# Designs tried in a protein design run: peptides against a protein of PDB entry 4X86. Part 2

Target 1, 56 residues: chain A of PDB entry 4X86
Amino acid sequence: EGPQLLLSEAVSRAAKAAGARPLTSPESLSRDLEAPEVQESYRQQLRSDIQKRLQE

## One batch from the design tools (peptide; made by RFdiffusion4, then SolubleMPNN)

Design b1_p8_3_s4 (from b1_p8_3, 4 letters changed)
Fold by OpenDDE base, seed 3:
Structure b1_p8_3_s4 (fold): chain B 56 residues (1-56), chain A 8 residues (1-8)
Amino acid sequence: as target 1 above (56 residues)
Amino acid sequence: SLLDLAYL
């Protein structure tokens, strides 16, 4: 699969790979990370990171 | 960077 454009999915995959298990549940964590303001901040930072990489 | 996270 390609890059994760959703923060919730990126963190979920990273947590699974690391064997990290939230005290509540992975679903609860994902729900918080799907908040519109959090997702928008992620999108803006990804855009910035891509621009930086292209200028290296 | 977050870009690295996106590609995991």
Scores: peptide ipSAE 0.495, ipTM 0.871, DockQ to the pose 0.704
Fold by OpenDDE base, seed 4:
Structure b1_p8_3_s4 (fold): chain B 56 residues (1-56), chain A 8 residues (1-8)
Amino acid sequence: as target 1 above (56 residues)
Amino acid sequence: SLLDLAYL
């Protein structure tokens, strides 16, 4: 239902779909991707991508 | 784009 607005959730779902397993753990990867600066960069880029799609 | 990732 709709796009994943959290990078951690988007990557988690993508990894599961691809059958990819991080060497450390899924939990550790998610924790790193939940860092505020990482999430903010994702939000900004996602917003930019949406704007580009609206211009097509 | 990241939209493709977001909708997986």
Scores: peptide ipSAE 0.502, ipTM 0.872, DockQ to the pose 0.703
Fold by OpenDDE base, seed 1:
Order: sequence, then C-alpha cells, then structure tokens
Structure b1_p8_3_s4 (fold): chain B 56 residues (1-56), chain A 8 residues (1-8)
Amino acid sequence: as target 1 above (56 residues)
Amino acid sequence: SLLDLAYL
C-alpha cells in the first residue's frame, strides 16, 4: 500500500509481478538493494520525483 | 520515474 519507501521492496514487488527471478536468490538481490548508499540514492530520487509532481 | 516504480 502506498509508495514503497525501500528500494528493495519496490524492486522485489516489481520483479514478482513481472515473473522475474534473480539468478541467485531474492534474498541476495535484496541484500544488494539494501546497501545504505543504494537506499539513500533511492530516497533522494524518490523525494525529487515527488517534488517534481507537486510542482507540475 | 522511480516514483512509478514505488507505486507498483
């Protein structure tokens, strides 16, 4: 419900919906996507996207 | 945008 604020959750749900499976495991993919620098970049971009929508 | 991804 609502926008996924965690990149790992957003990608996980998108992959599942698309029927795409990581070659290794969902857990391995989540581990990579939960890296602090990756999550921070996602958070910043998400905030930017929201601001853009609000300013349109 | 990533916002679109977030809402999937």
Scores: peptide ipSAE 0.504, ipTM 0.872, DockQ to the pose 0.722
Fold by OpenDDE base, seed 2:
Structure b1_p8_3_s4 (fold): chain B 56 residues (1-56), chain A 8 residues (1-8)
Amino acid sequence: as target 1 above (56 residues)
Amino acid sequence: SLLDLAYL
């Protein structure tokens, strides 16, 4: 259904797929991953990865 | 890459 543009959602889905559960809680982890600086870093890296893929 | 993560 397309790439996850939110890091929190991407990690959440990855954790579920792996059967992994954070020691704290999924909600707490999501809160950390939804921090603006973290999300911006993810966005930039994702864009970079896409650009690299287009260059292959 | 993170792109792989995004498509999970």
Scores: peptide ipSAE 0.503, ipTM 0.873, DockQ to the pose 0.718

Design b1_p8_4_s1 (from b1_p8_4, 3 letters changed)
Fold by OpenDDE base, seed 5:
Structure b1_p8_4_s1 (fold): chain B 56 residues (1-56), chain A 8 residues (1-8)
Amino acid sequence: as target 1 above (56 residues)
Amino acid sequence: ALEEAILG
């Protein structure tokens, strides 16, 4: 399908940009963030945020 | 493309 907007990817990028290192392994964090329900919630939030920006 | 990515 179209571009994949993964929460796990977004968090990884943000962490890198901030110089933040998780106490647990990056793999463990990614696993939790890739849970289907988490990804779906992120997608919905992302849609809402983008729509807000378009309305501004 | 963006719409497809977030709404699909």
Scores: peptide ipSAE 0.032, ipTM 0.592, DockQ to the pose 0.094
Fold by OpenDDE base, seed 3:
Structure b1_p8_4_s1 (fold): chain B 56 residues (1-56), chain A 8 residues (1-8)
Amino acid sequence: as target 1 above (56 residues)
Amino acid sequence: ALEEAILG
């Protein structure tokens, strides 16, 4: 349907932009952040934020 | 289509 907006990808991009590196492997971090319940919570937060902006 | 991807 559309582009995938994953929390794991957002965190990876933010870390790169800040010059930060995880203490463990990036694969381990991504695995934890790609858990379905975590991703769904992130999607719901983004939905709420976008809806608020559209109503402004 | 950011809105479609998230709100859909």
Scores: peptide ipSAE 0.033, ipTM 0.594, DockQ to the pose 0.082
Fold by OpenDDE base, seed 1:
Structure b1_p8_4_s1 (fold): chain B 56 residues (1-56), chain A 8 residues (1-8)
Amino acid sequence: as target 1 above (56 residues)
Amino acid sequence: ALEEAILG
C-alpha cells in the first residue's frame, strides 16, 4: 500500500554509509536480497520492530 | 498510523 522498503536497497545504503565493499558481485548480492521470501521476512521484521517501538 | 504510512 505505502512505499516499498526493499532489503536490497537498505543493505546498499548501509554499505555505502559504512564504506563497506562486498567481495561478491553486487548483482549476485542484489539477486539474493531481492528474493521474495527474503523480502517478506524483512517486511515482517520491520513491521514488528515499528509496532514494538511505537506500541501500535 | 506511522506503520501504515511506511508499510501500508
Scores: peptide ipSAE 0.033, ipTM 0.594, DockQ to the pose 0.205
Fold by OpenDDE base, seed 4:
Structure b1_p8_4_s1 (fold): chain B 56 residues (1-56), chain A 8 residues (1-8)
Amino acid sequence: as target 1 above (56 residues)
Amino acid sequence: ALEEAILG
């Protein structure tokens, strides 16, 4: 439901920006990062970080 | 939009 901000997408963008290339395939990395528990933890962290910034 | 993306 609704748009999603994926950890896998964030990591891919960060790696590209840094000029970093993983030793393993991007597909393998994305698979691990798209695990539901990992994505949920990222969502909670992102929510917390944004709330902190808004309260400044 | 951001709120919906993260909290929705």
Scores: peptide ipSAE 0.031, ipTM 0.587, DockQ to the pose 0.120

Design b1_p8_4_s3 (from b1_p8_4, 4 letters changed)
Fold by OpenDDE base, seed 3:
Structure b1_p8_4_s3 (fold): chain B 56 residues (1-56), chain A 8 residues (1-8)
Amino acid sequence: as target 1 above (56 residues)
Amino acid sequence: ALEQAILG
């Protein structure tokens, strides 16, 4: 289909932009955020948000 | 294409 937009990547970029650093390793954080159920929920939320914007 | 990546 197309390139995936991972929640883990979004969080990493947001943290970098804010100058924030995790208390634990970034690898541990990414591992938790890449769980299939978490990623799917994020994708569905983005889908809903984009659909709303397209209808405006 | 952000739309296609998420909605496709």
Scores: peptide ipSAE 0.026, ipTM 0.557, DockQ to the pose 0.107
Fold by OpenDDE base, seed 1:
Structure b1_p8_4_s3 (fold): chain B 56 residues (1-56), chain A 8 residues (1-8)
Amino acid sequence: as target 1 above (56 residues)
Amino acid sequence: ALEQAILG
């Protein structure tokens, strides 16, 4: 319902911030990270983490 | 509240 938090975007930002460069193609990495089942798992993990931190 | 704002 709210803003979509994509794992692919999170990984890209983290890699850039860390100066990390993957050995595989960016397209292949993005494809894997944008898979629906991966995104759903990431969303659930984020939800759980936020709830734990906020005691909600 | 924060969860709803970010994840809906």
Scores: peptide ipSAE 0.026, ipTM 0.559, DockQ to the pose 0.205
Fold by OpenDDE base, seed 4:
Structure b1_p8_4_s3 (fold): chain B 56 residues (1-56), chain A 8 residues (1-8)
Amino acid sequence: as target 1 above (56 residues)
Amino acid sequence: ALEQAILG
């Protein structure tokens, strides 16, 4: 329901931008980062951070 | 709009 802002996608993009390559497979990393509790924490943090910026 | 994009 609605668009999703995934931590796994954010980490993948950040790693690529930094030229970093994980020792483990990208698939394994993504699996861990897509755990529901991890994604929910990221969503809450992202919302909070964006709201702070909008209130400046 | 941004809130809906994040929470929706």
Scores: peptide ipSAE 0.025, ipTM 0.557, DockQ to the pose 0.157
Fold by OpenDDE base, seed 5:
Structure b1_p8_4_s3 (fold): chain B 56 residues (1-56), chain A 8 residues (1-8)
Amino acid sequence: as target 1 above (56 residues)
Amino acid sequence: ALEQAILG
């Protein structure tokens, strides 16, 4: 396994940078974002996006 | 390197 690129981590960083606070607990949000199917979709999208950037 | 990181 390479470095972990977690959607939950990305969202947390983005929220902090934007000064956004979830209405629900951060833990609840993280739980949803750490679902295996969500993480897999994110990984695939990230791969595609990186490949597109490399092609530019 | 990036490819391996996101595929792994």
Scores: peptide ipSAE 0.026, ipTM 0.563, DockQ to the pose 0.115

Design b1_p8_5_s1 (from b1_p8_5 with A6S)
Fold by OpenDDE base, seed 5:
Structure b1_p8_5_s1 (fold): chain B 56 residues (1-56), chain A 8 residues (1-8)
Amino acid sequence: as target 1 above (56 residues)
Amino acid sequence: SLVDLSYL
Protein backbone atom coordinates (compact mmCIF):
# COMPACT_ATOMS: atom_id res chain seq x y z
CA GLU B 1 0.00 0.00 0.00
CA GLY B 2 2.46 2.61 1.19
CA PRO B 3 6.01 2.80 2.48
CA GLN B 4 6.41 1.31 5.92
CA LEU B 5 9.41 2.69 7.79
CA LEU B 6 9.69 0.96 11.14
CA LEU B 7 11.92 2.32 13.88
CA SER B 8 12.32 -1.16 15.31
CA GLU B 9 13.60 -2.44 11.99
CA ALA B 10 15.92 0.53 11.53
CA VAL B 11 17.41 0.12 15.00
CA SER B 12 17.73 -3.62 14.55
CA ARG B 13 19.71 -3.16 11.35
CA ALA B 14 21.85 -0.40 12.80
CA ALA B 15 22.60 -2.31 15.98
CA LYS B 16 23.52 -5.43 14.05
CA ALA B 17 25.82 -3.52 11.73
CA ALA B 18 27.48 -1.75 14.64
CA GLY B 19 27.70 -4.76 16.92
CA ALA B 20 25.62 -2.89 19.46
CA ARG B 21 23.65 -4.70 22.16
CA PRO B 22 20.79 -3.57 24.38
CA LEU B 23 21.74 -3.10 28.01
CA THR B 24 18.40 -4.54 29.10
CA SER B 25 17.17 -7.21 26.69
CA PRO B 26 16.33 -7.51 23.00
CA GLU B 27 12.69 -8.06 23.89
CA SER B 28 12.55 -4.99 26.10
CA LEU B 29 14.16 -2.86 23.42
CA SER B 30 11.77 -4.16 20.77
CA ARG B 31 8.81 -3.39 23.00
CA ASP B 32 9.99 0.18 23.52
CA LEU B 33 10.69 0.72 19.83
CA GLU B 34 7.33 -0.64 18.75
CA ALA B 35 5.35 1.72 20.96
CA PRO B 36 2.92 3.68 18.76
CA GLU B 37 4.02 7.10 19.93
CA VAL B 38 7.68 6.24 19.42
CA GLN B 39 7.04 4.89 15.95
CA GLU B 40 4.99 7.95 15.04
CA SER B 41 7.72 10.31 16.23
CA TYR B 42 10.24 8.40 14.15
CA ARG B 43 8.01 8.54 11.09
CA GLN B 44 7.62 12.29 11.38
CA GLN B 45 11.31 12.87 11.95
CA LEU B 46 12.31 10.60 9.09
CA ARG B 47 9.90 12.30 6.71
CA SER B 48 11.19 15.69 7.76
CA ASP B 49 14.80 14.64 7.30
CA ILE B 50 14.13 13.19 3.87
CA GLN B 51 12.35 16.37 2.82
CA LYS B 52 15.30 18.44 3.98
CA ARG B 53 17.71 16.31 1.98
CA LEU B 54 15.55 16.56 -1.12
CA GLN B 55 15.50 20.33 -0.81
CA GLU B 56 19.26 20.71 -0.40
CA SER A 1 16.00 0.80 27.00
CA LEU A 2 19.66 1.69 26.65
CA VAL A 3 22.07 0.41 24.02
CA ASP A 4 25.73 -0.47 24.45
CA LEU A 5 27.85 1.03 21.67
CA SER A 6 31.19 -0.23 22.97
CA TYR A 7 31.91 -2.21 19.80
CA LEU A 8 31.68 0.74 17.44
Scores: peptide ipSAE 0.040, ipTM 0.611, DockQ to the pose 0.075
Fold by OpenDDE base, seed 4:
Structure b1_p8_5_s1 (fold): chain B 56 residues (1-56), chain A 8 residues (1-8)
Amino acid sequence: as target 1 above (56 residues)
Amino acid sequence: SLVDLSYL
């Protein structure tokens, strides 16, 4: 319930838009990006960035 | 994992 802001999905979209490719494999990159500590750090940073943007 | 940015 509520918005799900996944780093793995964000990177996938950004990579597609930029034409960037992982040097190992898409699956390996996804596994790294889906690590809980990485996702939590991303959530915190994203929240902070949004709050900062709203104050501009 | 690393990402190739060479063609940007």
Scores: peptide ipSAE 0.039, ipTM 0.605, DockQ to the pose 0.068
Fold by OpenDDE base, seed 3:
Structure b1_p8_5_s1 (fold): chain B 56 residues (1-56), chain A 8 residues (1-8)
Amino acid sequence: as target 1 above (56 residues)
Amino acid sequence: SLVDLSYL
């Protein structure tokens, strides 16, 4: 168990806040964003960004 | 999937 840092959830929240809409469907977008390689890249980037923020 | 960001 641990914190869930899902790109699909982050994009969903950001899209609502920004008024952005997928041209295909929310389900198709979520499927693409939940791809293992995409999710892992996001996790690594988010970890790096948080570490930088803590150090500045 | 495509996302429309034109409203930004």
Scores: peptide ipSAE 0.040, ipTM 0.611, DockQ to the pose 0.069
Fold by OpenDDE base, seed 1:
Structure b1_p8_5_s1 (fold): chain B 56 residues (1-56), chain A 8 residues (1-8)
Amino acid sequence: as target 1 above (56 residues)
Amino acid sequence: SLVDLSYL
């Protein structure tokens, strides 16, 4: 519920834009990035960053 | 997983 900004999607887009490539495979990287604890940390960071920007 | 950043 609420805005869903997936870390896996963000990294995929950033990697493509930067010309970065996973050394193993895109699937392996996605698996790591979709781990629940990783996604939760990312969600918290995004929320914090957005709040900071809004409060500036 | 590791990511290759050599061409940034």
Scores: peptide ipSAE 0.040, ipTM 0.609, DockQ to the pose 0.068

Design b1_p8_5_s2
Fold by OpenDDE base, seed 5:
Structure b1_p8_5_s2 (fold): chain B 56 residues (1-56), chain A 8 residues (1-8)
Amino acid sequence: as target 1 above (56 residues)
Amino acid sequence: SLVDLAYL
């Protein structure tokens, strides 16, 4: 529970904006990016980055 | 916004 900042969504949007396509498949990439440990690490990183911005 | 929140 609680707010999630989805890494998979962020990567998808960035890829679309850049016109980039994965060499394997978008489904495989999404699966990797949605892994719980990866998602949690991303959430922690974003929280840290936001806190840094607020402290500037 | 570059950041969106999803509530599960």
Scores: peptide ipSAE 0.022, ipTM 0.508, DockQ to the pose 0.182
Fold by OpenDDE base, seed 4:
Structure b1_p8_5_s2 (fold): chain B 56 residues (1-56), chain A 8 residues (1-8)
Amino acid sequence: as target 1 above (56 residues)
Amino acid sequence: SLVDLAYL
């Protein structure tokens, strides 16, 4: 429940915007970034960043 | 920030 902001999507969008391409493959990069522990860390960071932004 | 990246 709640909005889901995926790290894999964030990195893919950022790379595309910067015109950057991974040395291996987009698929392998996505696989690494979709790991549950990585996504959980990203979720916690997003929550923290949002809370900080709301207090500014 | 990472929040900003999520909205690209």
Scores: peptide ipSAE 0.032, ipTM 0.575, DockQ to the pose 0.461
Fold by OpenDDE base, seed 2:
Structure b1_p8_5_s2 (fold): chain B 56 residues (1-56), chain A 8 residues (1-8)
Amino acid sequence: as target 1 above (56 residues)
Amino acid sequence: SLVDLAYL
């Protein structure tokens, strides 16, 4: 339970739900999205977005 | 939003 904080997993699920496929392999995309700096940026953005929602 | 993506 709870939100998945991994960007790579979120993108994978979103793409699947939308019926979209990356031009490169899903594994290559996941590798790029699992970069520590990218993941940290996602975590920060997620936290920021949640805070914004709480302010609404 | 990214928040929504986290729940997919």
Scores: peptide ipSAE 0.033, ipTM 0.584, DockQ to the pose 0.588
Fold by OpenDDE base, seed 1:
Structure b1_p8_5_s2 (fold): chain B 56 residues (1-56), chain A 8 residues (1-8)
Amino acid sequence: as target 1 above (56 residues)
Amino acid sequence: SLVDLAYL
């Protein structure tokens, strides 16, 4: 529930928008990006960035 | 920023 901001989705969308492709495979990239520690770091960074934007 | 990327 709630907004779901996944690093894997963000990277996928950004890559598509930029016309970029992973050197290996999208599945391999997703596997790395969906690691729990990576996703948690991303979540924390998003929260921090949003808070900074609100305070600016 | 990462926030910007999330909204693509």
Scores: peptide ipSAE 0.032, ipTM 0.573, DockQ to the pose 0.506

Design b1_p8_6_s1
Fold by OpenDDE base, seed 5:
Structure b1_p8_6_s1 (fold): chain B 56 residues (1-56), chain A 8 residues (1-8)
Amino acid sequence: as target 1 above (56 residues)
Amino acid sequence: DEELLEQL
């Protein structure tokens, strides 16, 4: 229980904010970004980045 | 803050 910090959602939001359009289908990109190993790596990185910011 | 870090 808690906010789902999905890499796919983060990338989608960033792309929209930048007005960027993928050269490939957005569905294919989302599928790759939703892979469990990618999501786990993102979660670990996000935790590390937040911890670093809190220590600054 | 702590709860958020535990969830990650």
Scores: peptide ipSAE 0.034, ipTM 0.597, DockQ to the pose 0.446
Fold by OpenDDE base, seed 4:
Structure b1_p8_6_s1 (fold): chain B 56 residues (1-56), chain A 8 residues (1-8)
Amino acid sequence: as target 1 above (56 residues)
Amino acid sequence: DEELLEQL
């Protein structure tokens, strides 16, 4: 299977890199970001962004 | 990487 491209993981990494902490529990944030519709939108955006960069 | 694009 290919690389794991979870929005929840991406947000967690970005927050850590920025030194940011969620105002709510990390578990609540993860639950929202792991929703199937949110993950699908992220996958489509990521694919589009990569394709755009490959065309530059 | 075509394989990466196929996984998305």
Scores: peptide ipSAE 0.033, ipTM 0.591, DockQ to the pose 0.458; fails the geometry check
Fold by OpenDDE base, seed 1:
Structure b1_p8_6_s1 (fold): chain B 56 residues (1-56), chain A 8 residues (1-8)
Amino acid sequence: as target 1 above (56 residues)
Amino acid sequence: DEELLEQL
């Protein structure tokens, strides 16, 4: 339940939109982007960015 | 939306 805001998914979407391909395997990239500390940092940044926009 | 922010 709730929005799944995954950094790995965001990067995948951005890469597809830009026509970019990872230099490493997509599995290796996903593994790094799905690391708990990375995902948590992304979640916090996203929350902060949304809050800042709501304050504008 | 506070509920959305709480879920993040």
Scores: peptide ipSAE 0.034, ipTM 0.596, DockQ to the pose 0.492
Fold by OpenDDE base, seed 3:
Structure b1_p8_6_s1 (fold): chain B 56 residues (1-56), chain A 8 residues (1-8)
Amino acid sequence: as target 1 above (56 residues)
Amino acid sequence: DEELLEQL
């Protein structure tokens, strides 16, 4: 329902902000970062980090 | 607050 916080999107935004360009296509990188196990690990870490920040 | 965390 809410905005999807995808690792692939986060990496894309970070790369753009840093002026970094991949040697391969952005689509290929995104495909690897959209693997379910990778996304789940990122979601759990993001949740944990937000919770820690809210407890400060 | 809690609802946002539940969506993650």
Scores: peptide ipSAE 0.034, ipTM 0.596, DockQ to the pose 0.454

Design b1_p8_6_s2 (from b1_p8_6 with E3A E6A)
Fold by OpenDDE base, seed 3:
Structure b1_p8_6_s2 (fold): chain B 56 residues (1-56), chain A 8 residues (1-8)
Amino acid sequence: as target 1 above (56 residues)
Amino acid sequence: DEALLAQL
């Protein structure tokens, strides 16, 4: 069980920080961002970005 | 380092 680095959670936090409000329901947005293919792509990108930062 | 990457 690793830390849940969910894209949906990251987007929700970013939206709150920016004062952005979606025109659609937060639940609909969360559902789309929790799709397995989207989450896997985010995980791969996050891993890559962290690796790049550690090499700097 | 490796432990953090293994969790992702």
Scores: peptide ipSAE 0.037, ipTM 0.607, DockQ to the pose 0.426
Fold by OpenDDE base, seed 5:
Structure b1_p8_6_s2 (fold): chain B 56 residues (1-56), chain A 8 residues (1-8)
Amino acid sequence: as target 1 above (56 residues)
Amino acid sequence: DEALLAQL
C-alpha cells in the first residue's frame, strides 16, 4: 500500500542511468534487493532521510 | 509532507 519505493526499482534506475551492469546476474541482485527485511530497512531509511531534509 | 511521510 502506498507508493512502492522499492529498493530494487531504485537500484535498477540508478544502474540504467549510470550504464552499469552488475557482475552478478540481475536476477540474483533483484532477489537480494526484494528481500522483505532489506525493503523494510530501505523504507525506514528513506523516511529518516526525508525527515532530515525537511528539518534542514 | 506529512502525507508523504505517512506513506513511507
Scores: peptide ipSAE 0.038, ipTM 0.612, DockQ to the pose 0.468
Fold by OpenDDE base, seed 4:
Structure b1_p8_6_s2 (fold): chain B 56 residues (1-56), chain A 8 residues (1-8)
Amino acid sequence: as target 1 above (56 residues)
Amino acid sequence: DEALLAQL
């Protein structure tokens, strides 16, 4: 029930910050990044990375 | 800290 940290949103923000534009359609990229298995892997990595950062 | 981690 907490805020959803979506990989698609993270990539979109990073691309905007870098001034990067994909060669493929944004919709196709978002579809791939919103796949459940990709999102779950990202969630696990994000949790792990935050835990590591808090322990430093 | 725990509250933030519980949201992920």
Scores: peptide ipSAE 0.038, ipTM 0.611, DockQ to the pose 0.462
Fold by OpenDDE base, seed 1:
Structure b1_p8_6_s2 (fold): chain B 56 residues (1-56), chain A 8 residues (1-8)
Amino acid sequence: as target 1 above (56 residues)
Amino acid sequence: DEALLAQL
């Protein structure tokens, strides 16, 4: 059970750090960001970005 | 590095 890198959590943390508030309800935003296909795309992108950084 | 990438 490694640390889960959830897009919803990443967006929430980024929004809080920036003092940004969503125009939609937090629940609606979380629902969209927690969709399995969105989470999988985020995981793949994150892996790719880390690999690119390691190759630089 | 490899352990981190394996978790993703």
Scores: peptide ipSAE 0.037, ipTM 0.608, DockQ to the pose 0.481; fails the geometry check

Design b1_p8_6_s3 (from b1_p8_6 with E2L E6Q)
Fold by OpenDDE base, seed 4:
Structure b1_p8_6_s3 (fold): chain B 56 residues (1-56), chain A 8 residues (1-8)
Amino acid sequence: as target 1 above (56 residues)
Amino acid sequence: DLELLQQL
């Protein structure tokens, strides 16, 4: 439910924009970034960052 | 300004 705010997708887009490539493999990177604890930390940080922007 | 959201 709600908008999809995946860290793996965000990192993929950022890497593409910067011309960066993973040293191991895209699959391994995605696996690490899709871990529930990592995704939860990202969600909390993203929420905080959005709140900060709204308060500016 | 929600440009940050558009980049995600």
Scores: peptide ipSAE 0.017, ipTM 0.470, DockQ to the pose 0.094
Fold by OpenDDE base, seed 5:
Structure b1_p8_6_s3 (fold): chain B 56 residues (1-56), chain A 8 residues (1-8)
Amino acid sequence: as target 1 above (56 residues)
Amino acid sequence: DLELLQQL
């Protein structure tokens, strides 16, 4: 439930915007970025960052 | 300012 703010999606978008290509396979990168512990850390970071912006 | 959200 609720909105999903995926790290893998964010990195993909950033890479495209920058014209960057991974040195390793994109599949390996996606696998690492989609790991539950990594995604949870990202979610917490996003929540914190959004809260900070709302307080500015 | 919604720049952060737009970057996500």
Scores: peptide ipSAE 0.015, ipTM 0.474, DockQ to the pose 0.083
Fold by OpenDDE base, seed 2:
Structure b1_p8_6_s3 (fold): chain B 56 residues (1-56), chain A 8 residues (1-8)
Amino acid sequence: as target 1 above (56 residues)
Amino acid sequence: DLELLQQL
């Protein structure tokens, strides 16, 4: 439980905000971004970034 | 302030 922060969702939102479109299909991009190892790396980065901000 | 991170 708790908030699920998906890299694929984050990239989708960022791309939309920037008016950017993937060169390949959005499905292919999502497949790469949803890979377990990639998602885990993103989770760790978010945790680290939050911790850094809390220390400021 | 974690507003930027919350936008992701």
Scores: peptide ipSAE 0.020, ipTM 0.467, DockQ to the pose 0.092
Fold by OpenDDE base, seed 3:
Structure b1_p8_6_s3 (fold): chain B 56 residues (1-56), chain A 8 residues (1-8)
Amino acid sequence: as target 1 above (56 residues)
Amino acid sequence: DLELLQQL
């Protein structure tokens, strides 16, 4: 429903834009990037970055 | 100036 700001999605999009391809399966990479602690850290960083931009 | 964030 709401906006989904997932690290796995961000990396996938960035890789495609850069023409980069993983040496392993994209599914394996996505699984690693979806680890709860990794996703939470990304969420916090993203929130911080958004707040900084809004304050400018 | 949120284009970068929208691309994520």
Scores: peptide ipSAE 0.017, ipTM 0.465, DockQ to the pose 0.093

Design b1_p8_6_s4 (from b1_p8_6 with E3A)
Fold by OpenDDE base, seed 4:
Structure b1_p8_6_s4 (fold): chain B 56 residues (1-56), chain A 8 residues (1-8)
Amino acid sequence: as target 1 above (56 residues)
Amino acid sequence: DEALLEQL
C-alpha cells in the first residue's frame, strides 16, 4: 500500500508543461513507461534525488 | 523512506 509515483504520469505532465508531443501514440509511450523494471528504476532514482536535495 | 515519497 505504498505511494504510487508513476513514471508514465510524470512524463505525461512534463510533456504537457513543455508543449511537447510524442511522434508515437500516447498509449504506446505509456505502455513502455509502465514496464515494471522501468517503474522501479524511476522510483529508486526519484527517492535518491529527493534525499540528496533534502541534504543540501 | 515511504513517508518521504508520500509528500510528492
Scores: peptide ipSAE 0.032, ipTM 0.599, DockQ to the pose 0.201
Fold by OpenDDE base, seed 5:
Structure b1_p8_6_s4 (fold): chain B 56 residues (1-56), chain A 8 residues (1-8)
Amino acid sequence: as target 1 above (56 residues)
Amino acid sequence: DEALLEQL
């Protein structure tokens, strides 16, 4: 129920900021990034990173 | 802050 911190959104924003274009279909990339196991790993990493920064 | 961390 928390904020939706999607890896796909993060990648899209980063790509736009960098002016990067995908070498493959953006839809294919999005599909991979939206896979449940990938999203869960990202959530865990994000939590860990935030916790580390708060402890610094 | 804590509530956000618990939701992640």
Scores: peptide ipSAE 0.032, ipTM 0.597, DockQ to the pose 0.430
Fold by OpenDDE base, seed 3:
Structure b1_p8_6_s4 (fold): chain B 56 residues (1-56), chain A 8 residues (1-8)
Amino acid sequence: as target 1 above (56 residues)
Amino acid sequence: DEALLEQL
């Protein structure tokens, strides 16, 4: 199984690193971040950013 | 596309 680049996982890790606690439940936030259109946009952005870094 | 994701 290739590394799953999920936006929900990235946000969860970033929130923990920053010591941030959402006012809403983590489950509700994860549900919104796991929407197919949001995940696809994140995947495309991540691919673009990595390609730019490799070309620098 | 998939090859780039596998490098991550």
Scores: peptide ipSAE 0.031, ipTM 0.596, DockQ to the pose 0.222
Fold by OpenDDE base, seed 2:
Structure b1_p8_6_s4 (fold): chain B 56 residues (1-56), chain A 8 residues (1-8)
Amino acid sequence: as target 1 above (56 residues)
Amino acid sequence: DEALLEQL
């Protein structure tokens, strides 16, 4: 139900904000970042980081 | 746990 936080989307937004372009195609980068294991690791890390911030 | 992510 909530917004799906995709690592690929986060990286794309960050790259645009920084004016950075990958050496590889955006599609190739997105393919790697959208791998289920990578996305799950990102979700867990994000949750952990937020929990840490809430405790500070 | 999942509820926290849904709040973002």
Scores: peptide ipSAE 0.033, ipTM 0.606, DockQ to the pose 0.226

